# Peptides against a protein of PDB entry 6NYY: the designs that were tried, part 76

Target 1, 212 residues: chain A of PDB entry 6NYY
Amino acid sequence: KHFEQAIERVIGGLEKKTQVLQPEEKKTVAYHEAGHAVAGWYLEHADPLLKVSIIPRGKGLGYAQYLPKEQYLYTKEQLLDRMCMTLGGRVSEEIFFGRITTGAQDDLRKVTQSAYAQIVQFGMNEKVGQISFDLPRQGDMVLEKPYSEATARLIDDEVRILINDAYKRTVALLTEKKADVEKVALLLLEKEVLDKNDMVELLGPRPFAEKS
Target 2, 212 residues: chain A of PDB entry 6NYY as posed
Amino acid sequence: KHFEQAIERVIGGLEKKTQVLQPEEKKTVAYHQAGHAVAGWYLEHADPLLKVSIIPRGKGLGYAQYLPKEQYLYTKEQLLDRMCMTLGGRVSEEIFFGRITTGAQDDLRKVTQSAYAQIVQFGMNEKVGQISFDLPRQGDMVLEKPYSEATARLIDDEVRILINDAYKRTVALLTEKKADVEKVALLLLEKEVLDKNDMVELLGPRPFAEKS

## One batch from the design tools (peptide; made by RFdiffusion4, then SolubleMPNN)

Design b2_p17_7_s4 (from b2_p17_7 with K9Q L11S M13I A14D)
Fold by OpenDDE base, seed 2:
Structure b2_p17_7_s4 (fold): chain B 212 residues (1-212), chain A 17 residues (1-17)
Amino acid sequence: as target 1 above (212 residues)
Amino acid sequence: SLLDEIFSQPSVIDPPP
């Protein structure tokens, strides 16, 4: 209990008991987090869900926590599944509400950073080629790009393609698993917090062996 | 690593601005 609360404080900050979400906003958060949870459940290379919460905290309205694997080498397939899991919230909102919210801003930032890293740092795109450039960190002066404007446009195009492919994959998955997303969302609205055991009871065992 | 920094952080719905 104390350790879980400490982790929750580190992840989400202090509970903002004063932040009362409107029922519709709370519903949006529940379906958003359910999208992350279900995408992570059914994607082989996604990290397994540890906890999902729709309790507003200092850093957010809800969160999904995954067990990080100590992994140093990533394949394109693994990175794609992680991108899909990260898009799960946005995709769930689109599927269930026919609209998108600002709630996915952090997710989209992460997906964008991952896509650029794959293309310009890891050389994982065939059109851009086997290149590796340092991405400007937040606060770094925009150093002159070591590539042409034509290459910059190509990078931007290939980033959009990669993200769109991940988005489409996530739409296909969560459309197939739409009933599961709804079950998770409804249970979140009831319990506000779900763990791995709740997910197993609701969805059955995760179809992928947990790499110990 | 950059990837660890990206994906090790829980997905958090940012509070409204």
Scores: peptide ipSAE 0.118, ipTM 0.761, DockQ to the pose 0.732
Fold by OpenDDE base, seed 4:
Structure b2_p17_7_s4 (fold): chain B 212 residues (1-212), chain A 17 residues (1-17)
Amino acid sequence: as target 1 above (212 residues)
Amino acid sequence: SLLDEIFSQPSVIDPPP
């Protein structure tokens, strides 16, 4: 408990008890976080859910926290499932509301960074090939790209394809599990915070053995 | 690793600007 709270404070900042979300915004947050939670629950290579909250904190309106895996090597399949989990919030908003919000900005940033890393650092794309370039960091002068404009366009296209594939996979999953997303969202609206035990009670045991 | 940095962070819904 104390360790988790310490991590939460470091990651989420202080609870902004003063931020009153409008009921519709709170509903959007609940379904967004439920999308993350359910995607993470039913994706084999996703990290196990630790906590989901719709209580606004200094850094956000809601959050899903996962147990990090001590893993040094990642497969494409593992990275795809992580991307899908990260897209779960955006996909849930689309499925339930037929509209998207700015709430997924951080998720989209993470997915974009992951996709670029897979293609240009890890050589995981067949069209781009077995290449590895350093990605410009935020604040680095846009040094001349070590590749041609044609290669840049190819990279951009393949990044979009990869993200779209992850998105489609997430849409398929959360459409199949739509009732579970709604159950989680409704329970979030009641309790504001859910943990792994709440998820087990609501959805049953996670279908994948926790790799020890 | 970069990947750990990306995915070890919780999903956060940023407040609208």
Scores: peptide ipSAE 0.126, ipTM 0.765, DockQ to the pose 0.792
Fold by OpenDDE base, seed 5:
Structure b2_p17_7_s4 (fold): chain B 212 residues (1-212), chain A 17 residues (1-17)
Amino acid sequence: as target 1 above (212 residues)
Amino acid sequence: SLLDEIFSQPSVIDPPP
């Protein structure tokens, strides 16, 4: 209990019990988080879900926490699954509500960063080629890009293609698993917090062996 | 690694602006 509360404080900040979400907003959060949870459950290379919460905290309206794997090398396929999991919230909103919200801002930032890293740091794009450039860190002088404007445009185009492919993959997955997303969302609305055991009870065992 | 930094963090729904 105390350790979990400490982790919750570090991750989510202090519970802002004063932020009473409207029922419709709370529903949106529940389906958003359910999208993350279900995508992570059925994607082989996604990190296992530890906890999902729709209790508003200082850092957000809801969150999904995953156990990071001690992994140093990533394949393109592994990075794609992680991108899809990260898009799960946005995709769930689209599938269930026919609209998107600002709630996916952090997710989209992460996906964008990952896509750029794959193309310009890891050389994982065939059109751009086997190149590796340091991405400007926040606060670094925007040094002149070591590539032409034409190359910059190509990078931007290929980033969009990669993100769109991840998005389409996530739409296909969560459409197939739509009933599971609904089950998780409804249980979230009831319990406000779910763990791995709740997911096993609801969806069955995760179809991928836990790499211990 | 950059990737660890990106994906090790929980997904967070930002509060409304």
Scores: peptide ipSAE 0.124, ipTM 0.766, DockQ to the pose 0.741
Fold by OpenDDE base, seed 3:
Order: C-alpha cells, then sequence, then structure tokens
Structure b2_p17_7_s4 (fold): chain B 212 residues (1-212), chain A 17 residues (1-17)
C-alpha cells in the first residue's frame, strides 16, 4: 500500500480533488484508457499493464502504466505493437463515440516520433532504405536536413503510411475486442483504478506469457 | 534512448487548457 502510493505520487502527482470532470468527459477518459489497456493486453509485444486510472492527477486526466521490459533491441513488429497500444485510446474513442478528442495528443506525439525514428534512424522502411540520420532534438538548431526535399517528402509519406497501418491494425483489434473494451471502461467508471488482477478477472489471463 | 523516452512514460491524457 505505501509503496504503491509512493509510485502513484511519483507518476501521477497529487490527486487534484478539485478537478471534477463532467460525467461525459469522465466516460470519454474511461473508454480512452480502456482502449490502451485492452490493446496492450492482446498485443504480444506490448509491455505488461500495471495500472490504469481515470482519477485526475497533476499530470493528466487519466493514465495507463506499464512495466517496461529491459530491452535494448526492438524489431519492426515490436515497435508496431507499441504504436498500436499507444493508438488504443484514440481508436476506442472512435469506435464508441464516433468522435475524437484532444485526449490523444500525447499519444499521437509518441507515435509520430516512433514512426520517424523507425524510418530515418533505424532504416526500417524499404522505400527510404538503409539510412540513419540524427533527428534534431528539441532545442537543437534546425540543422539543414542531410537529404533532399524529394527524400523529405518520401519520408513524410512513409511515416503516414506506417501510422495509418498501425491505426488500422488497432481498429481491427479493438473492434474484435469491443466487448472487452466496454467491460474495462465500465469497471473503470466504477473503481476509477484497475490493476493487472482486475484485468485478469475481466478478460482472463493475458494470452502471452510474461517473459521473466 | 529515444525509444525509452517514448515508451517508458505512462500514457497520459493532458488536462484541458
Amino acid sequence: as target 1 above (212 residues)
Amino acid sequence: SLLDEIFSQPSVIDPPP
């Protein structure tokens, strides 16, 4: 209890008891986080879910926390599953509400960064080829791109293709698992916080063995 | 690594502006 509370304080900050979300907004957050949780549950290369919460905290309205694996090398498949998990919130909103919100801004930033890294740093795109360029870090002077405008356009196109493929994969998954997303969302609205055990009770054991 | 920075952090819904 004390250790979990300490981790919660470090990750989420202090509970902002003063932020009362409207019921519809709280519902949106619940389904968004349920999308992340369910996508992560059924994607082999997603990190194990530790906790999901819709309690507003200093850093956000809701969050999903995962146990990162000590992994130094990532495959395209592993990165795709992580992208899909990250898109799970946005996709859930689309499936259940037929609308999208600003709630996915951080997720879309992460997906965008991952897609660019895969193409321009890791050489994982066949059309762009076996290239590796340093992406400007936030705050670095925009150095001249080491490639032509034609290459820049190709990179941008292939980034969109990769993200769209991840999005479509996530739509297919969460559509198949729509009832599971609903179960998680409804339980989140009741309990506000779920852990791995709650997920096992709702969905059964995660179909992938925890690689110890 | 960049990947660690991207994926090690919890998914967070930012509060409205």
Scores: peptide ipSAE 0.120, ipTM 0.763, DockQ to the pose 0.740

Design b2_p17_8_s1 (from b2_p17_8, 5 letters changed)
Fold by OpenDDE base, seed 1:
Structure b2_p17_8_s1 (fold): chain B 212 residues (1-212), chain A 17 residues (1-17)
Amino acid sequence: as target 1 above (212 residues)
Amino acid sequence: MLPDFSHSRTGLSLEDL
């Protein structure tokens, strides 16, 4: 309890009990968070869900929290599943509402950053090749790129391909699990906060053994 | 550098747009 609350404060900030969302916005947040939760549940290389909430905190309207693993080496497959989990909110909005919102901005930022890192830092793309460049940090003077404009275009194209592949994978998964996303979203609208035990009660045990 | 995937946050404030 106290440790979880401390982590929640660091991640989400203080609860904004005074921030009342309109019912339609609250519904959008619930289905968005349910998309993250279900994607993380059924993706092998996603981190285990710890908590999901639609209570506004700090700057966020909802959040999903995962159990951090002490992992220093990531495979391409692991990074793909993390991207899919991160896209789960956006995909859920598309599947259930036929529209997308600004709610996925932070998710898309993370997905974009991960895709660029895979291609230009980790050499995980066959077309771009076994290269590693430092990405300019926000606020650094854009030093001349150590590659041609043709390579820049290739990088941008391969980033779009990677993100689109992750998106399609997430659409396929959450379409298959559509009823599970709805169960989680409806329970979120009732309880506002779900933990791992609530997810086990709704969906059954996570199909992947927790590597202890 | 990889982003932090340990959590997601839905909906940024208009001040962050």
Scores: peptide ipSAE 0.301, ipTM 0.821, DockQ to the pose 0.469
Fold by OpenDDE base, seed 3:
Structure b2_p17_8_s1 (fold): chain B 212 residues (1-212), chain A 17 residues (1-17)
Amino acid sequence: as target 1 above (212 residues)
Amino acid sequence: MLPDFSHSRTGLSLEDL
C-alpha cells in the first residue's frame, strides 16, 4: 500500500481531484487507456501491465503503467510491439469513435522517436542499411546531418512505413479484440483504476508466460 | 536513445508543454 502509493505519486503525480472531466472526455480517456491495456495484454513482446487509470494526475488525464523487463538489448520485434502498445490508445479512439483526439501526443512522440532511433541509430532498416548516427539531442545546435538529402528522404519514408506498419498491426489486433477493449473501458469507467488482477479476471490470464 | 515505454500519459495539456 504505502510503497504502491509512493510509486503512483512518482509516476502519476498528485491526483487532481479538482479536475472534473466532461462525461464524453472521461469516456474517450477510458477507451484510450483500454486500447493501451489490451494491446499490451495480447502483444508477446510488450511489457506486462501493472496498472491503468483514468483518474487525472499531474499532467495526464489517464495513464498506463507497465513493469519493464530488466534488459539492455532490444530486438526489432520487441520495439515493434512496444510501438503497437503505445499506439493502442489512438487506435482505440479510431475504432470506437471514428475520430481521434490530442490525447495521443506523448504516445506519438515516443513512437516517432523510437522509429527514428531504430532506423538511424540501430541500423534496423534494410533500405537505409547498417548505419548509426547520433540524433541531435534537444538543445544541441542543429548540426548538419552527416548524410545527404537523398538519405534524409529515405529515412523519413522508412520511418513513416515503420510507424504505419505498427499502426496497421495495432488496428488489426484491437479490431479482433474489440469486445475486450470495450470490457476494459467499461470497467475503467466504473472503477477508474484497474490492476493486473482485474485484467486477469476480465480477459483471462495473459497468453504469454512472464519471463521470470 | 529509446523513449521511456514504462508508462503512458494521456491528454497532456497544451499549456503544460
Scores: peptide ipSAE 0.303, ipTM 0.820, DockQ to the pose 0.434
Fold by OpenDDE base, seed 4:
Structure b2_p17_8_s1 (fold): chain B 212 residues (1-212), chain A 17 residues (1-17)
Amino acid sequence: as target 1 above (212 residues)
Amino acid sequence: MLPDFSHSRTGLSLEDL
């Protein structure tokens, strides 16, 4: 309890109980968070859900927390499943509402950063090849790119392909699990906060062994 | 550098742009 609350305060900020969401916005947040939760549940290499909340905290309207594995090396498959889990909110909004919101901004930032890192830092793309460049940091003068404009265009194209592949994988998964996303969203609208035990009760045990 | 996937935050304000 106290340790979890400390982590929640560090990650989410202070709970804003005074921020009243409109019912339609609260519904959007519930389905968004349910998309993350269900994607993480059914992706083998995703981190298991610890907690999900639709109570506004800091600048966020909803929050999902995962239990990360202690690892120093990441496979391409692990990074893909993490991207899919991170896209789960956006995909859920599209599947259930036929429209997208600004709610996925932080998710899209993370997905974009991960995709660029995979291609230009980790050499995980066959077309770009076994290269590693430092990504410009925010506030660094965009010094001359250490590669040609043709290579820049190739990188941008392969980043879009990788993100689109992750998006399509997430659409397929959450379409298959659409009823589970709805169950989680409806329970979130009732309880506002769910944990791993609520997910086990609702969906059954996670189909992947927790690698200790 | 990889982003932090340990948490997700939905609905960041437009003021953070």
Scores: peptide ipSAE 0.301, ipTM 0.823, DockQ to the pose 0.480
Fold by OpenDDE base, seed 5:
Structure b2_p17_8_s1 (fold): chain B 212 residues (1-212), chain A 17 residues (1-17)
Amino acid sequence: as target 1 above (212 residues)
Amino acid sequence: MLPDFSHSRTGLSLEDL
C-alpha cells in the first residue's frame, strides 16, 4: 500500500480526483491504455505489465506501469518490441476510433528518442553504419553536428522508416488481438485499475516465460 | 541514452504542451 502509493506518486503524481473526464474521453483513455497493456502482453521483449489505470494522476489521464528488467544490454529486437508497446495506445485509438488524439505525446517522444538512439548512438542501422554520436541534450549548446547535412537527412529518413516499421508491427499485432484490447478496455472502464492478475484472468497467462 | 519505458502517461494537459 504505502510503497505502491509512493511509486504511483512518483510516476503519476497526485491523484487529480477533481478532473472529471467526459465519458467519451474516459473511453478513449481506456482503449489507449488497453492498447499498451495488450501490446506489452503479446510482445516477447516487452516488460511485464504491473498496473494499468485510467484514474487521472498529475498530468496524465491514464498510465501503465511495467516491471523493468535489470538489463544493461539491449538487442535491436528488444528495442523494437519496446517501441511497439509504446505505440500500442496510439494504434488502439486508430483501430477503435478511426482517429488519433494528443494522448500519445509522451509515447511518441519516447519512440522518437529510442529510434534516434538506435541509429546514431548504437550503430543499429545498416545504411547509417557503425557510428556513435552523442545526441545533444536539452540545454547543450548545439555544437556543429559531427556529420554532414547529407548524413543528417539519411538519419532522419532511417528514423522514420524504423518508427513506421514499429507502427506497422503494432497495427498488425493489435488488429490480431482486437478482441483482447476490447476486453481490457471494457474491464478498465468498470474497475478503473487493473493489475497483472486481472490480465491473466482476462487473457490467460502471458505467452512468455517470466524471466525470474 | 534510452528513454524510460517502465511507464507510460496518457493525456498530458494542453498546458503541458
Scores: peptide ipSAE 0.305, ipTM 0.825, DockQ to the pose 0.470

Design b2_p17_8_s2 (from b2_p17_8, 6 letters changed)
Fold by OpenDDE base, seed 1:
Structure b2_p17_8_s2 (fold): chain B 212 residues (1-212), chain A 17 residues (1-17)
Amino acid sequence: as target 1 above (212 residues)
Amino acid sequence: MLPDFSYSTTGTSLDDL
């Protein structure tokens, strides 16, 4: 309880119960968060879902929370599943509404950062190769890139490919599980907050054993 | 540094447009 509340404060800030969304916006948030939750449920390397909420907190209109494991080494497969889970909200909006909103901006930032890190920091792309460069942080003077313009173009192309592959994988998954996304979204609209037990009752046990 | 893998719907204010 206290640990979960601390994580909730770090991720979402203070609950803004006074922020009333339009019914259509609230519906969009519910389906967005349901997309994250269901993607996380059915992806092997996704972190276990603890809580999903459509109660606004700070600038967040909804969120999905997981129990962070102290993990210091990540495989390419693990990073891909994390990217897919991160795209789950955007993909859910596309599947259910046939339109996209600005709601996925933080998710897309995270996916973009992950893709660049995989390619230019972790050496996980065969075309770019076994290289590792520090990505400029926001506010760092744009130091001259230690690589050619041709390499920059290659990096940009491979980032797009990686993100597109993650997006397609997420579309396939959430299309297969479309009925489950709908169930979660509808229950979110009723309860506003779901925990792991609610998800088990609704979807059955998570198909992947929680690594202890 | 690995990106934060928290998931959320982010609101956009008119001032941010």
Scores: peptide ipSAE 0.304, ipTM 0.809, DockQ to the pose 0.410
Fold by OpenDDE base, seed 5:
Structure b2_p17_8_s2 (fold): chain B 212 residues (1-212), chain A 17 residues (1-17)
Amino acid sequence: as target 1 above (212 residues)
Amino acid sequence: MLPDFSYSTTGTSLDDL
């Protein structure tokens, strides 16, 4: 509910023209969003890009909007590519600025949630095994975990490994595509909003067929 | 289906730190 309302407010919310970013912050946002856009462009299982914007809306300083596929089953490979796309902003900041910002907070939350779900809900980790536990919902009494503290430590370790693997994959991708990230970022700084056609003009056609 | 904002740069206020 609150997250959907926040998304609806970000989607439908008034352009808070009130957040005047400093030029350096605006540059950081442009490269962050370019990282998402380029990662999504070159990852097979990423959703198609609809729009990328550096115009602040609500609490969002910039955003990349994708068309979600009507998909109900996800492979481990698909979830990994989604994690990489989610990390694209953070990785872009590291590559271009040699520093990271708080801007990736929501991205890291999503990556963390996905990693835990893969390990403890989907049974996608060989060390933890074919288990499925409900993750504690926000506000549920922390019911005793149905596993030992040793298993909890194993889960935490394997989550970190999974996230680090996704991070390294994203670093490799965006390092290879560094010039493309810069092209997108510079065009964002000029136009503030890019669509799929702008991306095709700038980068060429997406190498993966849009599964309609 | 409403397009999901999949990824965003989140602003942090000093009050949130």
Scores: peptide ipSAE 0.265, ipTM 0.790, DockQ to the pose 0.288
Fold by OpenDDE base, seed 2:
Structure b2_p17_8_s2 (fold): chain B 212 residues (1-212), chain A 17 residues (1-17)
Amino acid sequence: as target 1 above (212 residues)
Amino acid sequence: MLPDFSYSTTGTSLDDL
C-alpha cells in the first residue's frame, strides 16, 4: 500500500480530486486507458499491467501502470510491442469514437522518441543502416547533424513508416479485441481503478507467461 | 535511457495550446 502510493505519487503526482471531468471526457479517458491495458495484455513483449486508473493525477487524466522489468537489452520486436502498447490509447479512441483527442500527446512523444532511437541510435533500420548518432536531448543546442539532408529525409521517412506499422498493428489488435476494450472501459467507469485481478476476471489469464 | 513507459491520458490546458 505505502509503496504503491509512493510509486503512484512519483509517476502521476498527487491525486487531483478537484478536477471533475465532464462525463464524455471521463468516458474518453476510460476507453483510452482500456486501449493501453488491453494492448499490453495481448502483446507478448509488453510489461505486465499492475494498475489502470481514470482518477486524474497531476497532468494525467488516467494512467496504466506496468511493472518494468530490469532489462538492459531490447530487441526490435520488444520495442515494437512497447510502441503498440503506447499507441493503444489513441487507437482505442479512434475505434470507439471515430475521433482523436490531445490526450495521446505524451504517448505520441514516447513513440516518436522510440522510433528515432531505433533508427538513429540502435541501427535497427535496414535502409538507414548500422549507424548510431546522439539524439539531441531536450534543451541541447541544435548541434550540426553528422549526416546529410538526404539521410535526414530518409530517417524521417523510416520513422513514419515504423510508427505507422506500429499503429496498424495496434489497430488490428484492438479491433480483434474490441469487446475486451469495451469491458475494461465500462468497468473503469464503474470502479475508476482496476488491478491485475480485475483484468484476469474480465479477460482471463494473460496469454503470455510473465517472465520474472 | 529509454523513456519511462508509463502511459497516461494527458490533459491539455488552453494555455498550453
Scores: peptide ipSAE 0.292, ipTM 0.803, DockQ to the pose 0.398
Fold by OpenDDE base, seed 4:
Structure b2_p17_8_s2 (fold): chain B 212 residues (1-212), chain A 17 residues (1-17)
Amino acid sequence: as target 1 above (212 residues)
Amino acid sequence: MLPDFSYSTTGTSLDDL
């Protein structure tokens, strides 16, 4: 409890009790967060869900919080499932509303960063090959890229392919689990906050054993 | 810095558009 609350404060900031969303926006947030929650529930390498909330905190209108695994090595498959979980909100919006919002901007940033890191830093793309370059950090003068414009274009193309593959995988998953996403979203609209036990009651036990 | 283990719907201000 205290540790979880400390993490919540560090990640989410203070609850903005004064931020009143319109009912339609709150519905969008509920389905967005339900998408994250359900994607994380049914992806083997996703982190275990701790909490999902549609109570605004800081700049977040809602959030899904997961328990980090203490690991220092990540496989390509693990990174893909994390990307899919990150895309779960955007995909849920598309499936349920037939439209997308700006709400996924941080998710897309994370996915983009992960995709570039996989291709440019970790050498996980066959076309780009076994290369590793430092990505410019925000605020670094974009010095000359250590690779050609042709390589830059290849990287950009392979990043898009990787993200699109993750997106398609997430669409397939959440389409299969559409009823579960709706159950979670509706319960979020009722309770505003769900924990792991609420998810177990609603969806059954997570099909993957939490590797401790 | 703990990796950001949260996924969120992010609000956008009109000034950021």
Scores: peptide ipSAE 0.293, ipTM 0.800, DockQ to the pose 0.365

Design b2_p17_8_s3 (from b2_p17_8 with S1M H7Y A8S K9R)
Fold by OpenDDE base, seed 5:
Structure b2_p17_8_s3 (fold): chain B 212 residues (1-212), chain A 17 residues (1-17)
Amino acid sequence: as target 1 above (212 residues)
Amino acid sequence: MLPDFSYSRTGTSLEPL
């Protein structure tokens, strides 16, 4: 409920057309969103882009929307590509501006949550091993961790490794596709909203078969 | 639990920090 409402507020929330971003901030948002869009386009296991916008809605200065696949099982490779797509905005800022902004906060939250879940819930890390613990939810009494402090340190180290690997993969991808990120960003600055068809016209067909 | 990757957003507030 609260999360759906947050998405609905981001997706369906009142266009705050009244908040004029400074041109430089609007440029930053355009390149950030272009990074997400291009990363998602060229990552096999990313969900297909539905819409990308730099029109402020709700609390977001820009957003990208994807069509989620109805799937109940996720591979390690699928989760990695989702992390890379989610890092696309931050990486685009680094590549194009040589600096990063606070704009990636929600993305980094998601990446962090996914990395911890992979390691401590899904047993997807060889060093930590085949373990599964419930992550404390916000508001759960911090019960004693069911593992040692040494295990906690190992988990933290392996989370950093996983995120850094995803980051490096995203840097490599968006560096290779730098011209495509630029094209998308410039078109966003012109149209403010792009859909899948705009992306096809600009970049060509997505190189992965649409899973029907 | 995995986060929802079906969307991304830039920024956390429309208000200046």
Scores: peptide ipSAE 0.384, ipTM 0.829, DockQ to the pose 0.506
Fold by OpenDDE base, seed 4:
Structure b2_p17_8_s3 (fold): chain B 212 residues (1-212), chain A 17 residues (1-17)
Amino acid sequence: as target 1 above (212 residues)
Amino acid sequence: MLPDFSYSRTGTSLEPL
């Protein structure tokens, strides 16, 4: 309890119980968070869901919290599944509403940062190759890129390809699991907060062994 | 540097653009 509350405060800030969402916005948040939850549930290399909430907080309208594994090395497959899980909210909005909202801004920031890091820091792209450059930090004078404009264009293209591949994978998964996303969203609209046990009751046990 | 994937959050519509 105290540890979870401390993490919730770091993630979401203080609860804004006075912030009343319109029913349509609350529905959008529920389906968005359900998309994250279900994507994380059915992706082998994603971290297991700990908690999902549609109660507005200082930093968000809803959130999903995962239990990360203690690891120092990440595979390309692990990073892809984490990207897919992070895209789950945006994909759910598209599948269920045929429209997208600004709600995925933080998710897209994370996905973009991860994609660039994979390509330009970790050398995980075959076309760009075994290179590693420091990404300019916010506020650093964009010093001359240590690579040509042609390489910059290649990096940008391969980042878009990687993100689009993750997006398509997430669309395929959440389309297959569409009924499960709806079940989670409807239960969120009823209970506002779900934990791992609620997910097990609703969807059955997670199909991947928790690697201890 | 990788982002923190331990959580996701839905953005607020009230944040100034």
Scores: peptide ipSAE 0.383, ipTM 0.833, DockQ to the pose 0.544
Fold by OpenDDE base, seed 1:
Structure b2_p17_8_s3 (fold): chain B 212 residues (1-212), chain A 17 residues (1-17)
Amino acid sequence: as target 1 above (212 residues)
Amino acid sequence: MLPDFSYSRTGTSLEPL
């Protein structure tokens, strides 16, 4: 309890019980968070879901929280599944509403950052090759790129390809699991907060053994 | 550097745009 509350404060800030979302926005948040939760449930290399909430907080309208693993080395496959899980909210909005919102801004920032890191820091793209460059930090003077404009264009193209592949994978998964996303979203609208046990009751045991 | 994937968050602020 105390540890969970501390993490919730870091992720979402303080609860803003006085701010009531319009019913349609609340529904959008519920389906968005359900998309994250279900994607994380059925992706092997996603972190286990700890909690999902649609209670508005100082830093967001809803959130999904995962159990952090002490992991220092990531495979390309693990990073892809993390990207897919992170896209789960946006994909759920598309599947259920036929429209997208600004709600995925932080998710898309993370996905974009991960894609660039994979290609230009970790050498995980065959076309760009086994290279590693430091990405400029926000506020650093954009030093001259250590590569040509042709390489810059190639990087941008391969980032788009990687993100699009992750998006398509997530669309396929959440389309297959569409009924499960709806179950989670409807229960979120009722309870506002779900934990791992609620997910097990709705979906059954997570199909991947928790590597202890 | 990889982002923190231990959480997702819908929206960036409760303040209107």
Scores: peptide ipSAE 0.390, ipTM 0.832, DockQ to the pose 0.506
Fold by OpenDDE base, seed 3:
Structure b2_p17_8_s3 (fold): chain B 212 residues (1-212), chain A 17 residues (1-17)
Amino acid sequence: as target 1 above (212 residues)
Amino acid sequence: MLPDFSYSRTGTSLEPL
C-alpha cells in the first residue's frame, strides 16, 4: 500500500480531485489507456502491466504502469514491442474514434527517441549500418552532426520506417483484440483504476510466462 | 539513451521530465 502510493506519486503526482474531465474526454482517456494495457498484455517482449488509471493527476489525465525487468541489454524485438505498447494509446484512439488527440504527446516523444537511439546509437538498422553517435543531450550546444546530410536524410527516413512499422504492428494487434480493448475501457470507466488481477479476470492470464 | 518505458501518460506534458 505505502509503496504503491509512493510509486503513483512519482509517476502521476498528486491526484487532481478538482479536475473534472468532460465525459467525452474521460472516454477518450479510458480507450487510450486500454490501448496501452491490451498492447502490453499481448506483446511478448512488453513489460507486464501493474496498474492502469484514468484518475487525473498532476502529470497526466491517465497512466499505465509496468513492471520492467531488471535488464541492461535490450534486443531489437524488445525495443519494437515497447514501441508498440507505447503507441497503443494513439492506435486505440484511431480505431475507436476515427480521430487522434494530443494525449499521445509523451508517448510519441518516447517512440521517437527510441527509434533514433536504435538507429544512430545502437547500430540496429541495416541501411544505416553499424554506427554509434552521441545524440546531443538536451542543453548541449547543437554540435554539427558527425555525418553528412545524405546520412542525416537516410537516418530520418529509416526512423520513419521503424515508427511506421511499429504503428502498423500495433494497429493489427489492437484491431484483432478490439473487443478486449473495449472491455478494458468500459471497466476503466466504471472502476477508474485497474490492476493486474482485474486484467486477468477480464482477459484471462497473460499468454506469456513472466520470466522470473 | 532509451526513454523510460516503465510508464505511459495521457495528456499534454507541460513539464519536462
Scores: peptide ipSAE 0.387, ipTM 0.820, DockQ to the pose 0.376

